Peptides against a protein of PDB entry 6A30. Designs and how they scored, part 3

Target 1, 150 residues: chain A of PDB entry 6A30
Amino acid sequence: AQDADNVLQPIMDLLDSNLTLFAKICEKTVLKRVLKELWKLVMNTMERTIVLPPLTDQTMIGTLLRKHGKGLEKGRVKLPSHSDGTQMIFNAAKELGQLSKLKDHMVREEAKSLTPKQCAVVELALDTIKQYFHAGGVGLKKTFLEKSPD

## One batch from the design tools (peptide; aimed at target 1 D16 A135)

Design b1_p9_1_s4 (made by RFdiffusion4, then SolubleMPNN; from b1_p9_1, 7 letters changed)
Fold by OpenDDE base, seed 1:
Structure b1_p9_1_s4 (fold): chain B 150 residues (1-150), chain A 9 residues (1-9)
Amino acid sequence: as target 1 above (150 residues)
Amino acid sequence: SMIDELKSI
């Protein structure tokens, strides 16, 4: 549980910050697309983060996620002007791109079979993320989350 | 929270 929380918390904080922003500025159809892409990214990042030894990569993900999370706190949420919304999407896309690069750095280590402990952490993490992305029925469909090849 | 915002849409 605690290990899963330690892996998930930085991701969840990033997701909560970015998706809260996107929920405010995006049309519902655009938001659904963003959610789908974020889901893929999170799934791909988690798969790689858990396959790699937990200690060094959590700090890198946590540092990447924290560096970007601190940028959002200082601005009193003035209703983003249309220009501000575009810049926020660009910044979020840049953050997601950095997670993708982290993904590429992690692929270079051979896909080690997950230990039973790692599998359990992954399963707990996946369930939590699925619930989060489902968002009580207003987010992604359960069938999509369960059948995702990611 | 994001969930609350999503519920408001």
Scores: peptide ipSAE 0.021, ipTM 0.585, DockQ to the pose 0.698
OpenDDE base, seeds 2, 3, 4, 5: peptide ipSAE 0.020, 0.020, 0.020, 0.021; ipTM 0.582, 0.573, 0.586, 0.582

Design b1_p9_2 (made by RFdiffusion4)
Pose (drawn by RFdiffusion4):
Structure b1_p9_2 (pose): chain A 105 residues (1-54, 100-150), chain P 9 residues (1-9)
Amino acid sequence: AQDADNVLQPIMDLLDSNLTLFAKICEKTVLKRVLKELWKLVMNTMERTIVLPPSKLKDHMVREEAKSLTPKQCAVVELALDTIKQYFHAGGVGLKKTFLEKSPD
Amino acid sequence: HPDWATKAR
C-alpha cells in the first residue's frame, strides 16, 4: 500500500491543485467532459510507458517474451490502478463508477 | 490521498 502511494504521488501532485480548481469553476458537464478526457489521457500514457509490449526469430520477426513483473510489483500496479479509479470517481463528483469500469481505455 | 472533491465543495 505504501509503495502504491509512492507510485501515484507524482501524478496526484499534478492533478490535485487542478481537479480541485475545476469543479469549483466548471459547470457539471464541463467538469465531466474534462475528467473523461484527462482519464483517457492518464490511462493511455500508462499503457504506453510502464507496460509497453515486448525481433527476427529464425526468419519471420516474432514478438519477444514479456518480462514479468515481480509478485510485489504486480500487486503495487493493481492497487495503484484501482486507486486512480477511485480518485477519478471522487466519491460522487467525478466520473461515475459505471463509466470508469466500462471505459475502453 | 488528497480529497479534491471535498476541497472543491

Design b1_p9_2_s1 (made by RFdiffusion4, then SolubleMPNN; from b1_p9_2, 3 letters changed)
Fold by OpenDDE base, seed 4:
Structure b1_p9_2_s1 (fold): chain B 150 residues (1-150), chain A 9 residues (1-9)
Amino acid sequence: as target 1 above (150 residues)
Amino acid sequence: LPDWAKKAL
């Protein structure tokens, strides 16, 4: 449990910060699209983290999300003006678009076999993230979350 | 529910 929380917390904090911002500046259909793209990003990042040797840094998933989320300055979320919000969405969309292309360039290194403990942590993490994106039914549909991200 | 969900959906 605690190991999963340590891995999840940085991701969840990043997601909460970003989704709170997007929820404020986007209408519902745009927000739904952002959720779908963020879901794909998270799934792709998790897949990479499982396939790549766990870098000793518990921050790897958060760092990968941050490295790909270069437009999310750690800065104090000043409520962006409408123009700043649009630029942030554009930058986030550009980064998400680059991530989708990066899937094709991922050399599938041989997935090291996870220990049973690591598998349990990954399963718990996946379930937690799915529940988070589902958000009691107001978020993404279960059928979308159960599909492998393209 | 996440705060973003309460505000937007």
Scores: peptide ipSAE 0.499, ipTM 0.913, DockQ to the pose 0.393
OpenDDE base, seeds 1, 2, 3, 5: peptide ipSAE 0.498, 0.491, 0.492, 0.497; ipTM 0.909, 0.909, 0.912, 0.911

Design b1_p9_2_s2 (made by RFdiffusion4, then SolubleMPNN; from b1_p9_2, 3 letters changed)
Fold by OpenDDE base, seed 4:
Structure b1_p9_2_s2 (fold): chain B 150 residues (1-150), chain A 9 residues (1-9)
Amino acid sequence: as target 1 above (150 residues)
Amino acid sequence: LPDWAAKAL
């Protein structure tokens, strides 16, 4: 449990920050689309993190999202004008699109065998993330989360 | 519920 929490906490904090922003500025149908794309991104990232050696890229998802998070440190929530919110969504969508292109260049290296403990941590992590995206039924449907994103 | 979901309702 604690090991999974330690691995998940940075991802969850990042998701919470971004989804809280998107929930405020997006209509429900748009938010659902954002959730679907974020789910795919998280699943692809987890799959790669399991299959690939811990590449410095854990720092890259954290850094890609931290590089954009540096704009949030100045606690003046200027309600972005309607134009500023649209530009933020466009920039976020552009980054998500670039991450999708990274899918094609990552060679399927041989899946490293996980220890039973690592498997249990991954399973717990996956279940936690699924519940998070389901959000008591407000978020993504269970049937969508149970399907392979492939 | 996650905080984002509570605010989206």
Scores: peptide ipSAE 0.460, ipTM 0.900, DockQ to the pose 0.445
OpenDDE base, seeds 1, 2, 3, 5: peptide ipSAE 0.455, 0.454, 0.452, 0.454; ipTM 0.899, 0.898, 0.898, 0.901

Design b1_p9_2_s3 (made by RFdiffusion4, then SolubleMPNN; from b1_p9_2, 3 letters changed)
Fold by OpenDDE base, seed 1:
Structure b1_p9_2_s3 (fold): chain B 150 residues (1-150), chain A 9 residues (1-9)
Amino acid sequence: as target 1 above (150 residues)
Amino acid sequence: MPDWAAKAL
């Protein structure tokens, strides 16, 4: 449980920050599209992380995400003008793109088979993320989340 | 429900 939380928390914090922003500035249809792209990105990142374990590199994710998260505290969020919203989306997409660069720091260790413990952590993590994206039915449909990302 | 979802309703 704690290991899964340590893995998930940085991802969840990033997702929550970005999705909170997108939810404020995007129409519901646009938000759903963003959710689908984020879901694919998360799943692809997790798949690569699962194929290239172990847990030690997650501390680097947390540190990278924590360094960028500190910048958001000081700004009294004046409702950004419409132009500021586009730049915020671009910045958020860039930050999410840095999650893809996490791939480059994941040492291509040979695809070591996950231990049963690691499998259980990953399964719990996946279920938690699926629930998060479903968001009680206001997010992505369960049928979409159950399909492998294309 | 996530906080973002509460704001999206």
Scores: peptide ipSAE 0.441, ipTM 0.898, DockQ to the pose 0.552
OpenDDE base, seeds 2, 3, 4, 5: peptide ipSAE 0.440, 0.438, 0.440, 0.436; ipTM 0.898, 0.897, 0.898, 0.901

Design b1_p9_2_s4 (made by RFdiffusion4, then SolubleMPNN; from b1_p9_2, 3 letters changed)
Fold by OpenDDE base, seed 4:
Structure b1_p9_2_s4 (fold): chain B 150 residues (1-150), chain A 9 residues (1-9)
Amino acid sequence: as target 1 above (150 residues)
Amino acid sequence: MPDWASKAL
């Protein structure tokens, strides 16, 4: 549905940009670990976005991700020296780690009841993200994606 | 298949 695509597109664009970079610089085992952590982050973010009223902070995650994404525009792709790539991964991991701390400060407010239409959009969105992370079997296993990240 | 996955192969 167009509604699910509109909700997913910003997340997918971010994931595509970051995973494209990580796929180029990471060994396969490291990439799988990154995928698992990103999956947990996405699932936790979606769960909170559904359960919590749209906090003005949705704009902050989008703006934090957009603010860090704007740094990637016009820079001549100097192949970062091995040192620069490691520092970028470390900075990205540090930012992801800070997002995990946001986990502790988001009060579980009462889950707003979703309409049947909203439920269908969420289900479609979840299926799309699962397929994206599975990547035809190159990414995460279906059995991992079907388990609760909790 | 997503574009990142084609580059991870």
Scores: peptide ipSAE 0.462, ipTM 0.907, DockQ to the pose 0.447
OpenDDE base, seeds 1, 2, 3, 5: peptide ipSAE 0.458, 0.459, 0.455, 0.455; ipTM 0.906, 0.906, 0.905, 0.908

Design b1_p9_3 (made by RFdiffusion4)
Pose (drawn by RFdiffusion4):
Structure b1_p9_3 (pose): chain A 105 residues (1-54, 100-150), chain P 9 residues (1-9)
Amino acid sequence: AQDADNVLQPIMDLLDSNLTLFAKICEKTVLKRVLKELWKLVMNTMERTIVLPPSKLKDHMVREEAKSLTPKQCAVVELALDTIKQYFHAGGVGLKKTFLEKSPD
Amino acid sequence: TTKWMEFAA
């Protein structure tokens, strides 16, 4: 849990002062649109940075084996991910839980 | 607790 907090700390320091500034000055729809968009952005960047997928093999270029995360690493990632979701739900001001769950991103 | 979560509560 402490490790997951440390992972999310950088992105939370960035969004905190913001998300906070918004909903204070945005209509519901405007806020929802921004959050839905920032959501897609965070999920996409994570997909392309910490988990980029894994060369000519014999003759025909095959994808390499993925280097597995350690058990502790897998757990930290799962928890951190589940935490960002709750962060964007925001207990009922941010995105609905139903939307986040079915989010294709 | 973050300011965002305090605001949301």

Design b1_p9_3_s1 (made by RFdiffusion4, then SolubleMPNN; from b1_p9_3, 5 letters changed)
Fold by OpenDDE base, seed 4:
Structure b1_p9_3_s1 (fold): chain B 150 residues (1-150), chain A 9 residues (1-9)
Amino acid sequence: as target 1 above (150 residues)
Amino acid sequence: VTSWMKLAE
């Protein structure tokens, strides 16, 4: 559990900040579309890094996020005024773009066999991400999350 | 709601 949390923390922090903002300011259909695209991006990123040790992944993600700019801080997001909404969306979009860059910079390593322990960590990580995107039903449907993003 | 993760509450 701790290993999974460590690996996911940088992504979760970025996602939480941005999705909190989007949930407040976006229309429902727009929000759903954003969630779907983010889900695909996250899953593709995980696919590329699944062979790497959890600590290595954390370090890599952290380094890339720091290098390309820190995402929006997790916390209370004030509702933007009508005039400030566009700028906030732009900033959030820029931060989300960092996830795309992360995907591009992560080199797919040669597939290695995972130990049972490593498999358990990956499974836990996947479950955590699915729960996060589902968000008790306010996010993506479970049926969508169980489907391959490819 | 202050966090996306709290939306499930």
Scores: peptide ipSAE 0.330, ipTM 0.843, DockQ to the pose 0.578
OpenDDE base, seeds 1, 2, 3, 5: peptide ipSAE 0.323, 0.320, 0.317, 0.327; ipTM 0.843, 0.841, 0.841, 0.843

Design b1_p9_3_s2 (made by RFdiffusion4, then SolubleMPNN; from b1_p9_3, 6 letters changed)
Fold by OpenDDE base, seed 4:
Structure b1_p9_3_s2 (fold): chain B 150 residues (1-150), chain A 9 residues (1-9)
Amino acid sequence: as target 1 above (150 residues)
Amino acid sequence: MTSWEKLAK
């Protein structure tokens, strides 16, 4: 459980920050579309991360997340004027773009065979992410989450 | 319950 949490924490922090922003500014149908795209991106990134040596990629994701996470602490939720909303969307898009670039840099190395323990950790991680995206039914449908993202 | 889940409800 702790190993899965360590692997997931950087991704979950990024997702929580971005989805919190999107939930505030997006209509429900737009939010669902964003969730679907994020789900695909996360699944593809995880697939590549499992194939790549785990340590270097986690540190890169963590470093990328740490650099961008420092900016959100100034908690004065002023009601975003229309101009403030546009800037927030731009910033969120920039963060998503960086995640996409990270995906592109993940070279398809030959899938290293996972040990049974590693498989169990990955399975737990996947279940946790699925639950996160489902969000008690307010997020993505279980049927969508169970399908291949390809 | 996640932060965004609370907002999406």
Scores: peptide ipSAE 0.402, ipTM 0.902, DockQ to the pose 0.614
OpenDDE base, seeds 1, 2, 3, 5: peptide ipSAE 0.397, 0.398, 0.394, 0.392; ipTM 0.901, 0.901, 0.901, 0.904

Design b1_p9_3_s3 (made by RFdiffusion4, then SolubleMPNN; from b1_p9_3, 6 letters changed)
Fold by OpenDDE base, seed 4:
Structure b1_p9_3_s3 (fold): chain B 150 residues (1-150), chain A 9 residues (1-9)
Amino acid sequence: as target 1 above (150 residues)
Amino acid sequence: VTSWEKLAS
């Protein structure tokens, strides 16, 4: 659990910051769409991270998520200081667009075998992320989270 | 409960 937490913490912090802003400025249906796009991006990034390098480091997933998710970092919506809602929406839309482009450029590669320990970490990570996006029911539906991100 | 969960609820 600690290993998974260490790996996930950076991306979770990034997601929380972005989603906090989106929750404030987006209408409910827009927020749902944002969640879906972020979910797909995270899943694609994670898949690529698992496939390419061996999980030799407990921080490998997080590091590689950042590396392969440069658009996520670059598209990170900073909490604006003294910005109005309109400007925030505009900026958020721009950043979201960059994230979408990143998703499209992410190519799935051939899966590599993982050790039992690595599998356990991945499973825990996936469960954690699913719970995060579900958010006690205010986020994405469980049925959506169980489907492959297209 | 995360910050955005509170906002979304």
Scores: peptide ipSAE 0.410, ipTM 0.898, DockQ to the pose 0.625
OpenDDE base, seeds 1, 2, 3, 5: peptide ipSAE 0.406, 0.407, 0.396, 0.407; ipTM 0.896, 0.897, 0.895, 0.896

Design b1_p9_3_s4 (made by RFdiffusion4, then SolubleMPNN; from b1_p9_3, 6 letters changed)
Fold by OpenDDE base, seed 4:
Structure b1_p9_3_s4 (fold): chain B 150 residues (1-150), chain A 9 residues (1-9)
Amino acid sequence: as target 1 above (150 residues)
Amino acid sequence: LTSWEKLAL
């Protein structure tokens, strides 16, 4: 449990920051669409992290997030005006678009077989993320989260 | 509840 939490914490912190911003700026239908795209992104990233040799899980997610997170370092979350919100959505969409391109550059290295312990940690991590995106029913539907992202 | 969950309610 603690190991899964340590691996997930950086992702959760990023998701919390971004989703908090989107929840403030987006209407409900747009927010749901953003959640769906973020879910796909997270699932694809996790799939790759599992298939890629365990570079220290923190380093790849951290590097993926750091390469894209260079824009979020400016600390003062001034409540963006409506215009600033659009630019932030555009930047976030651009970052999401770059993450999709990263799919093509990540060479499918041979999936090292996960140990049973690693599998259990991944399963726990997946369940935690599913619960996070479901958000007690205000987020994504369970039926959507149970579908394999195509 | 996370911060965004509170905002989505």
Scores: peptide ipSAE 0.342, ipTM 0.876, DockQ to the pose 0.474
OpenDDE base, seeds 1, 2, 3, 5: peptide ipSAE 0.324, 0.333, 0.327, 0.340; ipTM 0.869, 0.873, 0.870, 0.874

Design b1_p9_4 (made by RFdiffusion4)
Pose (drawn by RFdiffusion4):
Structure b1_p9_4 (pose): chain A 105 residues (1-54, 100-150), chain P 9 residues (1-9)
Amino acid sequence: AQDADNVLQPIMDLLDSNLTLFAKICEKTVLKRVLKELWKLVMNTMERTIVLPPSKLKDHMVREEAKSLTPKQCAVVELALDTIKQYFHAGGVGLKKTFLEKSPD
Amino acid sequence: SSAWAERAL
């Protein structure tokens, strides 16, 4: 849990003062649109940074084996991910839980 | 997780 907090700390320091500023000054729809968009952005960047997928093999170029995360690493990633989701739900001001769950991103 | 929303309200 402490490790997951440390992972999320950088992105939370960035969004905190903001998300906070918004919903204060945005209509509901405007806020929802921004959060939906920032959500897609976070999920996409994560997909393309901490988990980029894995070369000529014999003759025909095959994808290499993924280097598995350690058990502790897997758990930190799952928890941190589940935490960002709750962060964007924001207990009922952010995105609905139903939207986040079915988010294709 | 919700502190930013509470501040905004």

Design b1_p9_4_s1 (made by RFdiffusion4, then SolubleMPNN; from b1_p9_4, 3 letters changed)
Fold by OpenDDE base, seed 4:
Structure b1_p9_4_s1 (fold): chain B 150 residues (1-150), chain A 9 residues (1-9)
Amino acid sequence: as target 1 above (150 residues)
Amino acid sequence: SSSWALKAL
């Protein structure tokens, strides 16, 4: 449990700061869309961190953000300034890209199968993140969080 | 406005 908390705390602090801001400035539908994109990003980052060897390239998160950021443009969300909201999401996601530091804590060993202890830590971490994104029902639906982020 | 963390509680 303590190991999971130590690993998650930087992510949770970053998510809290950004989601607090987004909850203040975004309409509910926009916020849900942002949450879905952030969830996908977090899940993909965790999956790659666990399954893939340390790809040093910060470029992958930037590419994921660029791919998902284009999907957010299709919703004509009257964000008061289109540029500032996108830049904030980009900056938030660049900071989420520092989740590569989560990599240094979780994946010190070679691309070997996670030990049972590491699996338990990851499972606890995932549950905690799911609860955080659900946010007592004000965030994402449980049914969405339980589905594989395709 | 409350933090996001407070909404999750």
Scores: peptide ipSAE 0.429, ipTM 0.893, DockQ to the pose 0.226
OpenDDE base, seeds 1, 2, 3, 5: peptide ipSAE 0.415, 0.412, 0.398, 0.420; ipTM 0.891, 0.891, 0.887, 0.891

Design b1_p9_4_s2 (made by RFdiffusion4, then SolubleMPNN; from b1_p9_4 with A3S R7K)
Fold by OpenDDE base, seed 4:
Structure b1_p9_4_s2 (fold): chain B 150 residues (1-150), chain A 9 residues (1-9)
Amino acid sequence: as target 1 above (150 residues)
Amino acid sequence: SSSWAEKAL
């Protein structure tokens, strides 16, 4: 459990910050679309992190997260004007698009077999992320989260 | 305004 929490906490902090903002500024249908794309990205990233050696990708996710985290320092939540909100969504979408391009450069190294302990941690992590994306019914439907993202 | 995490809990 603690190992799963340590792996998930940086992702959860990022998701909480971004989804809190998007939930405030986006209409429900737009929010659902953003959640679906973000879910696909998270699932694809997790799949690769499991298949690829953990060291290089955690640093990239952490570095991408840290580069964005520096902008949130000063607590004056100036309500972004409608123009500022659109620019933030565009920047977030651009970064998500760059993560998609990373897809093509990640060499399929041979999937190292996970130990039973690692499998259990991954299963727990997946369940936690599914619950987070469902958000008590405010987020994505359980039926969507249970389907293969293929 | 509630955080996303607060809605998930």
Scores: peptide ipSAE 0.449, ipTM 0.895, DockQ to the pose 0.237
OpenDDE base, seeds 1, 2, 3, 5: peptide ipSAE 0.438, 0.439, 0.434, 0.440; ipTM 0.893, 0.893, 0.892, 0.893

Design b1_p9_4_s3 (made by RFdiffusion4, then SolubleMPNN; from b1_p9_4 with A3K R7K)
Fold by OpenDDE base, seed 4:
Structure b1_p9_4_s3 (fold): chain B 150 residues (1-150), chain A 9 residues (1-9)
Amino acid sequence: as target 1 above (150 residues)
Amino acid sequence: SSKWAEKAL
């Protein structure tokens, strides 16, 4: 559990910051669309990270999300004016779109078989992320999260 | 303003 939490914490912190902002500025329908796209991105990134030899830098998923998230400096969330919020969503969507293109450049290297311990950590991580996206029912439906993104 | 994590946990 602790190992999964340590791996997930940077991702969870980034997700919490972004989703907290989106929940404040987006209508419920727009928020659901953002959540669905973000879920697909997270699932695709996880699938690739599992299939790719563990990049020794646990920081890489966090750093890939941070390198693309470098625009979200820990700076004082000045409530951006309505125009600034739209631009932030657009920039975040553009960054997410660039992550989808990174999808095409990540060569499917040989899927190394995960050890039973690594499988258990991945399962726990996946369950934690599903719960996080469900957010007690304010986020995505359980039935959506349980279906393959494909 | 409630954090997203506060709704998820």
Scores: peptide ipSAE 0.422, ipTM 0.888, DockQ to the pose 0.231
OpenDDE base, seeds 1, 2, 3, 5: peptide ipSAE 0.412, 0.407, 0.395, 0.406; ipTM 0.887, 0.884, 0.884, 0.884

Design b1_p9_4_s4 (made by RFdiffusion4, then SolubleMPNN; from b1_p9_4 with R7K)
Fold by OpenDDE base, seed 4:
Structure b1_p9_4_s4 (fold): chain B 150 residues (1-150), chain A 9 residues (1-9)
Amino acid sequence: as target 1 above (150 residues)
Amino acid sequence: SSAWAEKAL
């Protein structure tokens, strides 16, 4: 459990910040579309991180997250003007695009067989992420999360 | 407070 939490916490913090913002600024249909794309990205990243040596990518995700986390100064929540909301979406899309480029640099190393302990950690991690994306029913449907991403 | 985490948890 603790190992799963340590692996998930950086991803969860990123998702929490971004999804909280998107839930405030996006209409429900747009939010669902964003959630579906984020789910695909997370699933593809996890699948590759499981296949790739675990140590290098955690450091990169953590470093990418730490570099961008410095910008959330406790500054006065000015109601974002329509222009500020568009710039925030553009910046978030740029960050998501950088995560997609990380996808291209992840060399298909031979899938090392996960130990039973590692499999259990991954299963717990997947269940936690599914619950997070479902968000008590305000997020993605369980039936969508249980389907293999095409 | 994270409004999303509050709904997910």
Scores: peptide ipSAE 0.351, ipTM 0.869, DockQ to the pose 0.239
OpenDDE base, seeds 1, 2, 3, 5: peptide ipSAE 0.336, 0.329, 0.310, 0.339; ipTM 0.863, 0.860, 0.854, 0.863

Design b1_p9_5 (made by RFdiffusion4)
Pose (drawn by RFdiffusion4):
Structure b1_p9_5 (pose): chain A 105 residues (1-54, 100-150), chain P 9 residues (1-9)
Amino acid sequence: AQDADNVLQPIMDLLDSNLTLFAKICEKTVLKRVLKELWKLVMNTMERTIVLPPSKLKDHMVREEAKSLTPKQCAVVELALDTIKQYFHAGGVGLKKTFLEKSPD
Amino acid sequence: SKWLEFAKE
């Protein structure tokens, strides 16, 4: 849990002062649109940074084996991910839980 | 966090 917090700390320092600023000055729809968009952006960046997918093999170029995360690493990632979801739900001001769950991103 | 405090209000 402490490790998951440390992972999320950089992105939370960035969004905190903001998300906060918004909903204070945005209509519901405007806020929802921004959060939905920031959501897609965070999920996409994570997909393309911490988990980029894994060369000529014999003759025909095959994808290499993924280097598995350690068990502790897997757990930290799962928890951190589940935490960002709750962060964007925001207990009922942010995105609905039904939307986040079915988010294709 | 400020965001979650705000959301509780």

Design b1_p9_5_s1 (made by RFdiffusion4, then SolubleMPNN; from b1_p9_5 with K2S F6L)
Fold by OpenDDE base, seed 4:
Structure b1_p9_5_s1 (fold): chain B 150 residues (1-150), chain A 9 residues (1-9)
Amino acid sequence: as target 1 above (150 residues)
Amino acid sequence: SSWLELAKE
């Protein structure tokens, strides 16, 4: 659990920052759509990350974040003080763009087999992210989260 | 999470 948490913390912080911004500027229906798109992005990113890491590397998201840290940082939204809605939307779009770029920069290498320990970490990470997006029922529906993000 | 509080409103 601690290992998974350590791996996920950077992406969770990024998501928290971005979703906080979106929650402030978006109506509920728009926010739901944003959540769905972010879910797809995160799942696809994780899928790529699972394929890439060396056999010895147990930090799937950590490896991704390290490799693409600059892109991730650019995708981390800082809430502007006294910004109007238009500027906030523009900034939010920019941040989402950075997240998309992060996905696109992930080149899939040859699929590597995961050890049982690595599989367990991935499963725990996935469960944690699902719970995060479900958000006690205020986020995405469980049925949606259980479907393929494609 | 901060956004959770906002989403509940």
Scores: peptide ipSAE 0.325, ipTM 0.875, DockQ to the pose 0.513
OpenDDE base, seeds 1, 2, 3, 5: peptide ipSAE 0.321, 0.313, 0.312, 0.322; ipTM 0.874, 0.870, 0.869, 0.870

Design b1_p9_5_s2 (made by RFdiffusion4, then SolubleMPNN; from b1_p9_5, 4 letters changed)
Fold by OpenDDE base, seed 4:
Structure b1_p9_5_s2 (fold): chain B 150 residues (1-150), chain A 9 residues (1-9)
Amino acid sequence: as target 1 above (150 residues)
Amino acid sequence: SSWLKLAEE
């Protein structure tokens, strides 16, 4: 559990900052769309990390999200004004649009075999992220989260 | 308020 938490902390901090912002500035339909695209990005990033597990870099998932998630605010974001919010949504939408193409650019490398311990950590991490995106029902539906992002 | 706190609301 502690190992999973350490691995997830950077991504969770990034997600919390951005989702907090989006929840405040987006109407429900836009928010759901943002959540869906972020979910896909997170799943794709995790898949890549599982295939090529970093030996020492616990921040790889967070780094990959930052690299591919153009326009995701780094760190704690102050609430923008309404005008600033519109620009942020536009930038986020542009970036999310590029994420849809990320799947086509993901080179599937040969999956390395995971140890039972590593599998358990991955499962715990996935469950934690699913719960986070579900957010007690205010986020994504469980049925959506259980489907393959492919 | 964080995303998680908003979900509890």
Scores: peptide ipSAE 0.313, ipTM 0.851, DockQ to the pose 0.707
OpenDDE base, seeds 1, 2, 3, 5: peptide ipSAE 0.296, 0.300, 0.283, 0.300; ipTM 0.847, 0.846, 0.830, 0.842

